# Peptides against a protein of PDB entry 6FRK, part 135

Target 1, 411 residues: chain A of PDB entry 6FRK
Amino acid sequence: NEEVLNAMLKEVCTALLEADVNIKLVKQLRENVKSAIDLEEMASGLNKRKMIQHAVFKELVKLVDPGVKAWTPTKGKQNVIMFVGLQGSGKTTTCSKLAYYYQRKGWKTCLICADTFRAGAFDQLKQNATKARIPFYGSYTEMDPVIIASEGVEKFKNENFEIIIVDTSGRHKQEDSLFEEMLQVANAIQPDNIVYVMDASIGQACEAQAKAFKDKVDVASVIVTKLDGHAKGGGALSAVAATKSPIIFIGTGEHIDDFEPFKTQPFISKLLGMGDIEGLIDKVNELKLDDNEALIEKLKHGQFTLRDMYEQFQNIMKMGPFSQILGMIPGFGTDFMSKGNEQESMARLKKLMTIMDSMNDQELDSTDGAKVFSKQPGRIQRVARGSGVSTRDVQELLTQYTKFAQMVKKM

## One batch from the design tools (peptide; made by RFdiffusion4, then SolubleMPNN)

Design b2_p17_6_s3 (from b2_p17_6, 8 letters changed)
Fold by OpenDDE base, seed 3:
Structure b2_p17_6_s3 (fold): chain B 411 residues (1-411), chain A 17 residues (1-17)
Amino acid sequence: as target 1 above (411 residues)
Amino acid sequence: METLENLLELVKKALEA
């Protein structure tokens, strides 16, 4: 029994290391899981795999919980949020994402660019802010980040802004000069929250970087970026352990909407390759896809039309980056989540939708759409001409639809 | 829940196809 437990724990530890979980945390987790598993209960014929998975899940949940309540902004107050992090961490983009998130929630939000070190930092922030219709402040002439941050915070306080986000300078490496600048800015503006932005793709370096920031500035929140299909997210555990600060949001892509509140259980489920069914349900519910109930009901009755398929492709496109949706589905391989495959997959969906836009209601609403086309091949030629595609492309779509409709009938 | 999982498996198979 102990040998079998040790073998299974070795596989779990290997998978966690491959997920960029820090080796110290993996060792600690292994010890905690061993202490939590009753060997006598494992002897009683219980599913050893499920017991180990449950124990691992519980210990991972503890690793992402710092035991500290996340800071939340107070409505009707002026909340100053200072961002810190390395250059290339996605800090500036994350400032814009957070500002946009709060703006969409009905908060009076603004952005301040206190990055005087990077050429074009203010132009980048201004571009992002303008695109999102977020008020912004910065200077082309002032070189002191303390002055810019102080003036910007004062301006937006006087204008009764509720969320005041301050983007600071990032460096390529941990430098004492960066930390001194961050401390000077923090002391001048007295932020209500300091957010450390971390790139999940840095793997085993996450702990050392997060610790270096926490040792120099009072980090109270973490945002993990680049949790697109390449980053397995294990570095997030290292950030929480090092900063003793909760993850408040995750960045899941480059778009301004590729930003979500951190949820522990969905994140751990995804890290273990169990999928994020809850996050997918929440994202579907946030889209107010009232039409999904009607589709689910049709699917329960084994009915599936080309229109139903079109509506599903629209829903997938509305859910945002395709890699995020795929990464929420259990058993989608990590290889399907490459950025290249996402654009290609979205282009493929758009092509299929363009073909269906050239179909008539009789073709779209038929419970056997493929049979409508097989009985009258002239329809394929009409649709092909209308959509600017080959007759082969229309036949491929109908073949895909037939596979779907057959699967729905087996449900 | 099962119906959504099944729908997602369908979407999966269409995208793999």
Scores: peptide ipSAE 0.013, ipTM 0.446, DockQ to the pose 0.027
Fold by OpenDDE base, seed 5:
Structure b2_p17_6_s3 (fold): chain B 411 residues (1-411), chain A 17 residues (1-17)
Amino acid sequence: as target 1 above (411 residues)
Amino acid sequence: METLENLLELVKKALEA
C-alpha cells in the first residue's frame, strides 16, 4: 500500500514539476498529501487513485489560496489600480483587458500610460484603448512617469471615472531603478490596488520574480497571463505563495476578451489535466442555450442536420474565445492551442458558416444533407458561387458534416 | 455535459481536418 502511494505521488509530483510548479511547493504538497491520507482508510477498498487525486486537489487549492480576500473596486467611487510587472509579462495588454472587462460590466473605465521607458508604449496603449473605446491618458513629451501618472489620475478623478488603471514601465535589466520608479509612482497616486502581472511561461522563475516585486511594492493582487500557451500555470502557485496575494484574473489569449476572473477549482482541475467541467457548465448555463435541450433530444434520436451544425457553430462563437472553451475540456487544452491561433479557428468556423448561409432550407434541414448534395452536384456549385468559395471547400464541409452525423448516429 | 464535450470534440476534429 505505501509503495503504491509513493509511486502515485511520484507521478503526481513529476506532473506538477512539468507544470512549472515550484519544487519546494511540490515537496510540501507531497508531505501534506502523505499526512492527509490515512493508510488504514485506504485498506477499506476505496478507490485509492480517487483518494490521492482528491488529497492532491485539496492541497493545491490551499496553495493557490493566500487566505486574503481579493480587493474589489467600489461602485460609484474612484478606484486607482496600478499595474506592475516585467517587460513582456503582458502587463500593457492586461491593463486594456481589465479596463474592457470593467467597461463591459458598466463601470466608467480609463487607462493611463506611465511607461516612459519603452518606445511606443503609449502608442500601443492608445491603439488598444481606442479599439476598445476606452478613454486613455499619456504623454509623448513628458518623461517623468510620476508626473504622467499624477496628471492622468487627477484628470480622470475630476471626470468621475470609477476604474483608473495606471500602466507602468516594465524593465529587464535595471531592476533597482524600475523599483524606485514604481515606488515613486505608487506614492504619488496612492493606488487602491497594486496588481502584479506575471507571465505563466517563465516557469520556475515565477517565485523569485513575484517575491522581488512584493518586497519593493505592496502587491495586493496577481494577474497571470499567457495561460493559453504551453504554460500549465504551475508558476501561478509560486506567485501566490511569494506575494501572499490572490490571483484575481487570468489572461487566456491575445484577444481583449481572452480574460476571465480567476476561479480556484477550475484552475486546479486544469492544472491536473482534469479539465474545467464546472466552468464549462457555468458558461453553458450563462449562454441560456435552451436550444441545447432540443439538440440533445435530436442527438439522442441520431438526427443531426446541417442546420443543427450551424446552430452549434453559432453557440460556440457566442461562448467567446474558442481556445478558452476547448481548454475547459479534459485533454483538449495543450494540443489544440499549439496547432492553431484562436483567430484562425474562429475564421475557419466563420467560413463554414458562410458556406452554410448559401444553402437552402431543404439542404440545411435534410437528415442526410450530404446525400442531397451527392444526388444533385449542381447544388455544390450553387453554394460555392453563393459563398464565394471553391466547390472543394463545400465538399470538405459536407465531408466534415458526414463525419459528425455518423458520430451522432453512434451516440 | 457529455453531449457538449462530444460536440466540442467533433468541432475540434472538424477544425483539425
Scores: peptide ipSAE 0.014, ipTM 0.445, DockQ to the pose 0.060
Fold by OpenDDE base, seed 4:
Structure b2_p17_6_s3 (fold): chain B 411 residues (1-411), chain A 17 residues (1-17)
Amino acid sequence: as target 1 above (411 residues)
Amino acid sequence: METLENLLELVKKALEA
């Protein structure tokens, strides 16, 4: 029994290391899992694999929990949020994403560019802010980030902004001068929250980098970026461990809306390849798809129409890049959709929807839409002509729908 | 939960086709 446990733990440890989890954390997790698994309970015929997976999941959840409540902005107050992080961490992009997130929630949000070191930093922030219609401040002439940050914060406080985001200079290396500048900015603006932005793709370096920032500035929150890439997110555990600060958001792509609140359980599920079903539920719920409850009730009754399928395709289209949705499903790795396949997949969905737009209400609302078309083959020809597609394309859609409806009936 | 997983499996199968 102990040999089997050790073998399974070795596989889990290998998988966690391949997921960029820090070696120290993996060792600690291994010992915690060993101590949490009663070998006597494992003898009782429970699926040993499921028990180990549950123990691993539970210990990973603890590693992502710093035991500190995340800072949250107060409505009707002026909340100053200072961003810190290395160059290339996605810090500037993340500032814009966070600003856009709060703006979409009805917060009066603004951006300050206090990055005087990087040529074109202000232009980049200005471009992002303008695209998102977010008010911004910065200077082309002022070289002191403390002055820019102070003036920008004062300006936006006087204008009663609720979310004031300050982007600071990044460096390629941990330079003492960067940390001194960050401290001077922090002292001048007195931020309500300091957010460390970490690139998940740096792998095993996450701990050392996160620690270096925490040792110099009072990091209170973490944002992890580039979780859309090959990074499995194990670096996030390292960031929490090093900073003792909660992850508040994750960046999941290049778009301004590729940004979501961090949720522990979905994240750990994804890290383990169990999928992010909860994050998908949350994204679906954020879409104010009031009709999801009605759909779930129909599905419970084994009812699924072409209209129900159309509504689901609309929901998927609203969720953004389909790769992100697939990457949330168990067993669908991020690699399943190369960047070329996203546009093709969205084009396929749009084509399917266009076919359904040429259907009538009787066809769409039938509990057996495929049977409606099979009984009257002239409907296929009508829909094909109406949507500008082949009769084969309509038949393929009906075949897909039939597979769906059969699966729903088996539920 | 199982319902959504199944729905997502369905959506996948539709997109793989």
Scores: peptide ipSAE 0.013, ipTM 0.456, DockQ to the pose 0.026; fails the geometry check
Fold by OpenDDE base, seed 2:
Order: sequence, then structure tokens, then C-alpha cells
Structure b2_p17_6_s3 (fold): chain B 411 residues (1-411), chain A 17 residues (1-17)
Amino acid sequence: as target 1 above (411 residues)
Amino acid sequence: METLENLLELVKKALEA
């Protein structure tokens, strides 16, 4: 029993290391899992694999919980949020994403560019803010980030802004001058929250970087960026362990909407390759797809039309990057999440929808759409001509639909 | 929950085809 446990724990530890989990945390997790597993209970015929997975899951959940409640902004107050992090961490993009997130929730939100070090930092922030219709402040002439941050915070406080986000300078390396500048800015503006932005793709370096920031500035929150399909996010565990601060949000792509509140359970499930079914359900529910109840009801009755399939494709397109949706489904390989495959997958969906746009209501609303086309082959030729595709493409769509409808009838 | 998982598996199969 102990040899089997040790072999399985070795595989789990290898997978966690390949997921960028810090080697010290993996060792600690291995010890904690060994202490939590009763070897006598494992002898009773329980699925040893499930028990080990559950123990690993529980210990990973503890590693992302710092035991500290996340800071939350207070409605009707002026909340100053300072961002800190290395250059290339996605900090500036994340400032805009957070501002947009709060703006969409009806908060009076603004952005301040206190990055005087990077050429074009203010232009980049201005571009992002303008696209999102977020008020912004910065200077082309002022070189002191303390002055810019102080003036911007004062301005937006006087204008009764509720969320005041301050973007600071990043550096390529941990430099004492950067930390001194961050401390001067923090002392001047007295932020209610300091957010450390970390790139998940830096892997094993996450601990040392997160610690260096926490040792210099009072980091109270973490945001992890570049949690796309390639970054398993194990570095997030290292950031929480080093900062003793909760992860509050994750950045999942380059779009302004590729930003979500951090949830422990879905994140750990994704890290373990179990998928994020809960996050997918939440994302589907956030889309206010009121039509989902009608679909679920039709599916319960074993009815599935070409229109129902079209509506599902619309829903998938509304969910954002297809790679993220697929990454939420258990057993989707990382290879399906390549940037090339996402655009191609979206193009395939759009092509299928364009074929269906050339169908009539009788074809779309038929409970046996394939039979309607099989009885009158001239319909295939009409739809093919209307959508600018081959008759083969229409037949492939109908074949896919038939497979769907057969699966729905078996549900 | 199961219905959404099944729908997503269906979409997977449609996109892999």
C-alpha cells in the first residue's frame, strides 16, 4: 500500500512541477498528503486514486487560501488601488481590465498612469482607457511618479470617483530603485489596497519575485495574468505562499473582458486537469442566456433542432475566447487551446452559422432537420448556394446535427 | 450541470470533425 501511494504521489508531484508549482510547496504538499491519508482506510477497497486526488485537491485549496479575507472596495467611498509588478507581467493591461470590471458593475472608476519610466506608458494606458470609456489621468511632462499619482488621486477624489486605480512603473528585474519608487508612491497616495500583478508564465521564479515585492511593499492582493491554456497556473500557489495575500482576479487573455474574479475550487480543478465546470456554468449564467432554460427544457424532452444548435453556437461565441471555454471542459487537451486553433475553431463556428443563416424556418425548427433535407435534396443545393459553400459542407453540417440530435435523444 | 457538459462535449465533437 505505501509503495503504491508513493508511486502515485510521485506522479502527482511530477505533474505539479510541470504545472509550475514551486518545488518546496510540492514537497510540503507531499508530506501533508501522506499525513492526511489513512493507509488503513485505503486498504478497505476504496479507489486509491480518487482518495489521493481528493487529498491533493484539499491540500492545494489550503495553499491558495492565505487565511486572510480579500480586500473589497466600499461603495460610495473613494477606494485607491495601487498596482505593482514587474515589466511584462501584464500590470498595465490588468489595471484597465479591473477598471472596466468595476465600471461594468456601476462603479465610478478611473485610471492613473504613474509609469514615467516606460516610453509610451501613458499613451498605452490612454488607448486602453479610451477604448473602455474609462476616465484617465497622466502626464507627458511630469517625470516624478509621486507627483503624478498624488495629483491624479486628488483630482479623482475631488470628482467623487469610487475606484481610483494607480498604475506604477515596472522593471525587468528586481531593482532597489523600483521598490523605493513604489514606497514613495504608496506613502504619498495612501492606497486602500496594493495589488501585486504576477505573470503565471514565469514558472518557478514566481516565489522569489512575489517575496521580493512583499518584503518591500505591503502587498494585500494578488492578480495572476496569462492564465491562458498554456499556463497551468502553479506559480499562483507560490505567489500566495510568498505574499500571504489572496488572489482576487485572474487574467485569462489579451481582451479587456479576459478577466474574472478568482475562485479557488475551479482554479485547482483546472490546475489538476479536471476542468472548470463551475466557472463555465457561472460564465454561461453571467451571459444572461435566458434562452438556456428553454433549451434545457427541450433537451429534457429529447428535442434538438438546427435552430437550437445555432443558438448554442451564438452562446459559445458570446462566451469569449473559445480556448478558454474549451479549457474549462475536462479532457480537452492543451493542443486544442493553441492560438491558431482558436481562430480556426471560431471561423468553423461562423461558417456553420452562415450555412444555417441560409436555411428557412421549416428547416431550422424541424425536430428532424436531416430528414427534411434528405426528403428534398434541392434544399441542400439552395442552402449551399445561399451560404456560398459546397453541398458537401451542408451535408457535413447535417451529419454533425444528426450526431447531436442522437446524443440529445440519449440524454 | 450534466446537460452543459454534454453540450460542450457535443460542440467539441463538432469542432474536431
Scores: peptide ipSAE 0.018, ipTM 0.465, DockQ to the pose 0.027

Design b2_p17_6_s4 (from b2_p17_6, 8 letters changed)
Fold by OpenDDE base, seed 2:
Structure b2_p17_6_s4 (fold): chain B 411 residues (1-411), chain A 17 residues (1-17)
Amino acid sequence: as target 1 above (411 residues)
Amino acid sequence: METLENLLKKVLAFLEA
């Protein structure tokens, strides 16, 4: 029994190391899991694999919980949020994502660019803010980030902004000058929250980076970026352990809406390759798929039309990148679709929808759309001409539809 | 590469769950 446990723990430890979990945390987890597993209960024929997985899951949940409640902004107050992190961490993009998140929730939100070190930092922030219709402040002439941050915070406090986000300079390396500048900015603006932004793709370096920031500035929150297909997210555990600060949000892509509140359970499930069923359900529910009740009812009756398929394609397009959707499905690794494959998949969906846009209501609403086209082949030629595609493309769509409709009839 | 068919099947299965 102990040999089997040790073998399985070795496999789990290997998988966690391959998921960029810090080696010290993996060792600690192994010891904690070994101590939590009763070897006598393992003798009773319980699924040893499931028990070890559950123990690992429980210990990973504890590693993500710093035991500190996340800071939350107070409605009707001026909340100053300072962002800190290395250059290339996604900090500037994350400032815009967080601002957009609060703006969409009806908070009076603004952005301040206190990055004077990087040429074009203010232009980049201005472009992102303008696209999202977020008020912004910065300077093309002022070189002191303390002055810019102070003036911007004062301006937006006087204008009764509720969420005031300050983006600071990043550096390529941990430099004492960066930390001194960050401390000077923090002392001047007196932020209600300091957010450390960390790139998940830096792997085993996450601990050392997160610790270096925490040792110099009072980091109270963590945001982990680049939790798209290639980053297994194990670096997030290292950030929490080093900063003793909660992860508040995750960045899941390059789009302004590729940003979500951190949830412990879904994150650990994804890290273990269990998928994020709850996050998928939540994402589906956030889409206000009220039209899904009608679809579910039709599906229960074994009815599936080309219109129903069109509506499902619209829903999938609203869910965002296919890699994220797939990464929420159990047994689909995040690596399943490269960014190039996502755009191609979305273009393919859009092409299929464009073909269906050239169909009439009789074709779209038929419970046997393929039969309508088979009885009158001239319909295929009409739809092909209307959508600018080949008759073969229309036939391929009808073949896909027929496969779906056959599956729905078997449900 | 998962077929759009397989992806949609999985999404639909989750929407029904």
Scores: peptide ipSAE 0.014, ipTM 0.374, DockQ to the pose 0.095
Fold by OpenDDE base, seed 1:
Structure b2_p17_6_s4 (fold): chain B 411 residues (1-411), chain A 17 residues (1-17)
Amino acid sequence: as target 1 above (411 residues)
Amino acid sequence: METLENLLKKVLAFLEA
């Protein structure tokens, strides 16, 4: 029993290390899991694999819980949120994402650019803010970030803004001068929350980076960015461990809406490759895909048309990057999250939709679309010519549709 | 919930085929 446990724990530890979980946290998790597993219960015929998975899941949930309640803004108050983090962490983009999130929730939100070090920082913030219709402040001439931050905070306080986000200078390396500047800004504006933005793609460096920030600045919240594609999210555990601060949001892509409140259980489920069905449902519901109920009802009756398939392809295309969707579905490995596969998958969907755009209503709305084409082969040639594809491509689509429709009829 | 998951799994299985 102990040998089997040790072998399975070795596999889990390897997978967590491959997921950029810090080696110290992996060691701690291994010890905690060993201590939490009752070997006597494992002897009683319980599924050893399920027990170990549950123990691992439970210990990972504890690693992302700092035991501190996340700061939340107060409605009708002026909440000053200062952002800190290295250059390239996605800090400036995350300021815009958070501002947009609160704006969509009906908060009076604004952005301040106190980055005087990076050329074009204010232009970048202004562009992002203007696209999102978020009020902004900054200077092209003032070089002191304390002055800019103070003036901007005062301006937006006087205008009764509820969410005042201050973006600060990022540096390429941890420099004492950067931390001194951050402290001077923090002392001047007296933020209600300091948010550390961390790039998940830096892997094992997450702990050292997060610790260096926490040792110098009173970080109260963490946002983890670049949790799209290759970033396996293990850096998030390192951030919590080093900062002792909760993760409040995650950045899941480059778009302003690729931003979500952090949920511990879905995140750990995704990290373990179990998928995030809840996040997928939330994302689908946010898209206001009006016809989902109608489709679900058709599927319950074993009805599935080429039009229903077309509508599903449109829905998938609206959900955003395929990598994000695939990573939410249980049983899809991280290999499906590659940017190369996304473009190819999107191109394939667009090709299939273009073929279906050349079909008529009788073909699209038939409960047995493949049989309509099989009875009149001239339809295949018409559709092929109309869509600029081979007759083989149309036959492949119909074959795939038939497989899908057969799976629906078995539901 | 389960129906949407099953639908998405089927659509993805279709895209992989």
Scores: peptide ipSAE 0.018, ipTM 0.444, DockQ to the pose 0.095; fails the geometry check
Fold by OpenDDE base, seed 3:
Structure b2_p17_6_s4 (fold): chain B 411 residues (1-411), chain A 17 residues (1-17)
Amino acid sequence: as target 1 above (411 residues)
Amino acid sequence: METLENLLKKVLAFLEA
């Protein structure tokens, strides 16, 4: 029994290391799992695999729980949120994502660029903020981040902003000068929350990086970025362990909407390759896909139109990058789509939708759309001309539709 | 590469559940 347990724990430890979980945390988890498993209960014929998986899951949940309640902004107050993190961590992008998140929730939100070190930092923030219609502050002439941060915070406090986000300078590595600058800014603006932004793709370096920030500044929250594609997110466990601060949000792509509140259970389920059914349900519910009852009812009756396919493509596009959707489905490993394949897949969907935008209601609402086009080939030429594509591209769309409609009839 | 068919089948199966 002990040999079997040790063999299974070795496989789990290997999988966690391959998921970028820190080697110290993996060792600790292994000992905690061993202590939590009753070998006598394992002898009674219980599914040993399920017991070990459950014990591992419980220990991973403990690793992402710092035992500290996450800071939350207070409605009707002026909440100052300072961002800290290395260059390339996604810090500036994450400031914009968080600002947009709160703005969509009906908070009066603004952005301050206190990054004086990076050329074009203010232009980048201004571009992101303008695109999202978020008020912003910064300077092209002031070089002291303390002055910019202080003036910006004062301005937006006087204008009764509820969420005031301050982006600071990042460096390529941990530098004493960076930490001194962060401390000076923090002391001047007295933030209600300091958010450390960490790139999940740095793997085993997450612990050392997160610790270096926590040892210098009072990090109270963590945001983990680049949890899209191949990043399994094991570095997030290292960040929580090092900072003793909760993960509040995750960045799941480059789009401003590729940002979600952190949930422990879905995250651990995804890390273990169990899928994120809860996050998929939440994302479907946020899309107000309740109008899909009519579609589900049609699908149950084996009816599938080109319009129904168009609506499904819209739903998929609203769900975000295909890798995220696939990574939420159990049995689709995180490796299923490279970032290059996502953009190509989204471009392909958009092309198919553009072709369907040139179809008429008779073509879109036909229960046998392919037969409508096969009976009158002149429709293919009309749609091709209207959408600026080849007749072959329209035929490929109709071939795909026919395959889908055949699958729906078999469901 | 899962076919768009398999993706939609899984999304549909999820929406039906």
Scores: peptide ipSAE 0.011, ipTM 0.403, DockQ to the pose 0.102
Fold by OpenDDE base, seed 5:
Structure b2_p17_6_s4 (fold): chain B 411 residues (1-411), chain A 17 residues (1-17)
Amino acid sequence: as target 1 above (411 residues)
Amino acid sequence: METLENLLKKVLAFLEA
């Protein structure tokens, strides 16, 4: 029994190390799991694998919980949020994502660019902010980030903004001068929350970097970026451990919508390669996809129309960023993101839907839509002209539909 | 029982094809 436990724990520890979990945390987890597993209870015929998996899951949940309540903005107040992090961490992009997240929730949100070090930082922030219709402040002439941050915060306070996000300079190296500048900015604006932005792709370096920031500034929240890539997010555990601060959001792509509130259980499930089945169920329930019962019933009968496909594409588009949806499905994690930009996948979906918008009800509701088009080739030409695409694009859609409908018939 | 997960996997497999 102990040998089997040790072998399984070795596999789990290897997988966690391959997921960029810090070696100290993996060692601690191994000892905690060993201590939590009663070997006598394992003798009672319970699925040893399930018991170990549950114990591992429980200990990982504890590692992500700093035991500190996450800061939340107060409605009707002026909440100043300062962002800190290394250059290339996605800090500036994350400022825009957070601003957009709160704006979509009906908060009066603004952005301040206090990055005077990076050439074009203000132009980048301005571009992102303008695209999202978020008010912004910055300077092309002022070189002191303290002045810019102070003036911007004062301006937006006077204009009764509720969420005031301050982006600071990121540097490639942990220079003392950067930390002094961050501290001066923090002292001048007195932020209600300091957010450390961490790139998940830095792997084992997450602990040391997160600690260096926490030792210099009062980091109260963590945002982890680039969880759409090859990074399995194990570095996030290291950041929580080092900062003793909760992860509040995760960045799951390049799009402004590729940003979600952090949920512990889904994250750990994904880290373990279990997928986010619960988050998928929650997201589906949020979408009130009651219309899915009718589809599920049709699918059980091997019926699938072009309209049914169109409705599924609409449902996927309503679920939000495709990367998030994929990341919730077990086995569709890292390898799926490598095949295409999320924007390209969404553009492809939208193109397919635009082609179907040019179809008639007889074509859409046919139990053999491809056969309807094959019998009357003039329909393909009509749809192609109506949607502004080639006849080849319509034929490709019909070929894809046929493959899908054949898969449904085999289920 | 076809789960939504299976449905999404099918749609995703379709989009990848």
Scores: peptide ipSAE 0.009, ipTM 0.420, DockQ to the pose 0.094; fails the geometry check

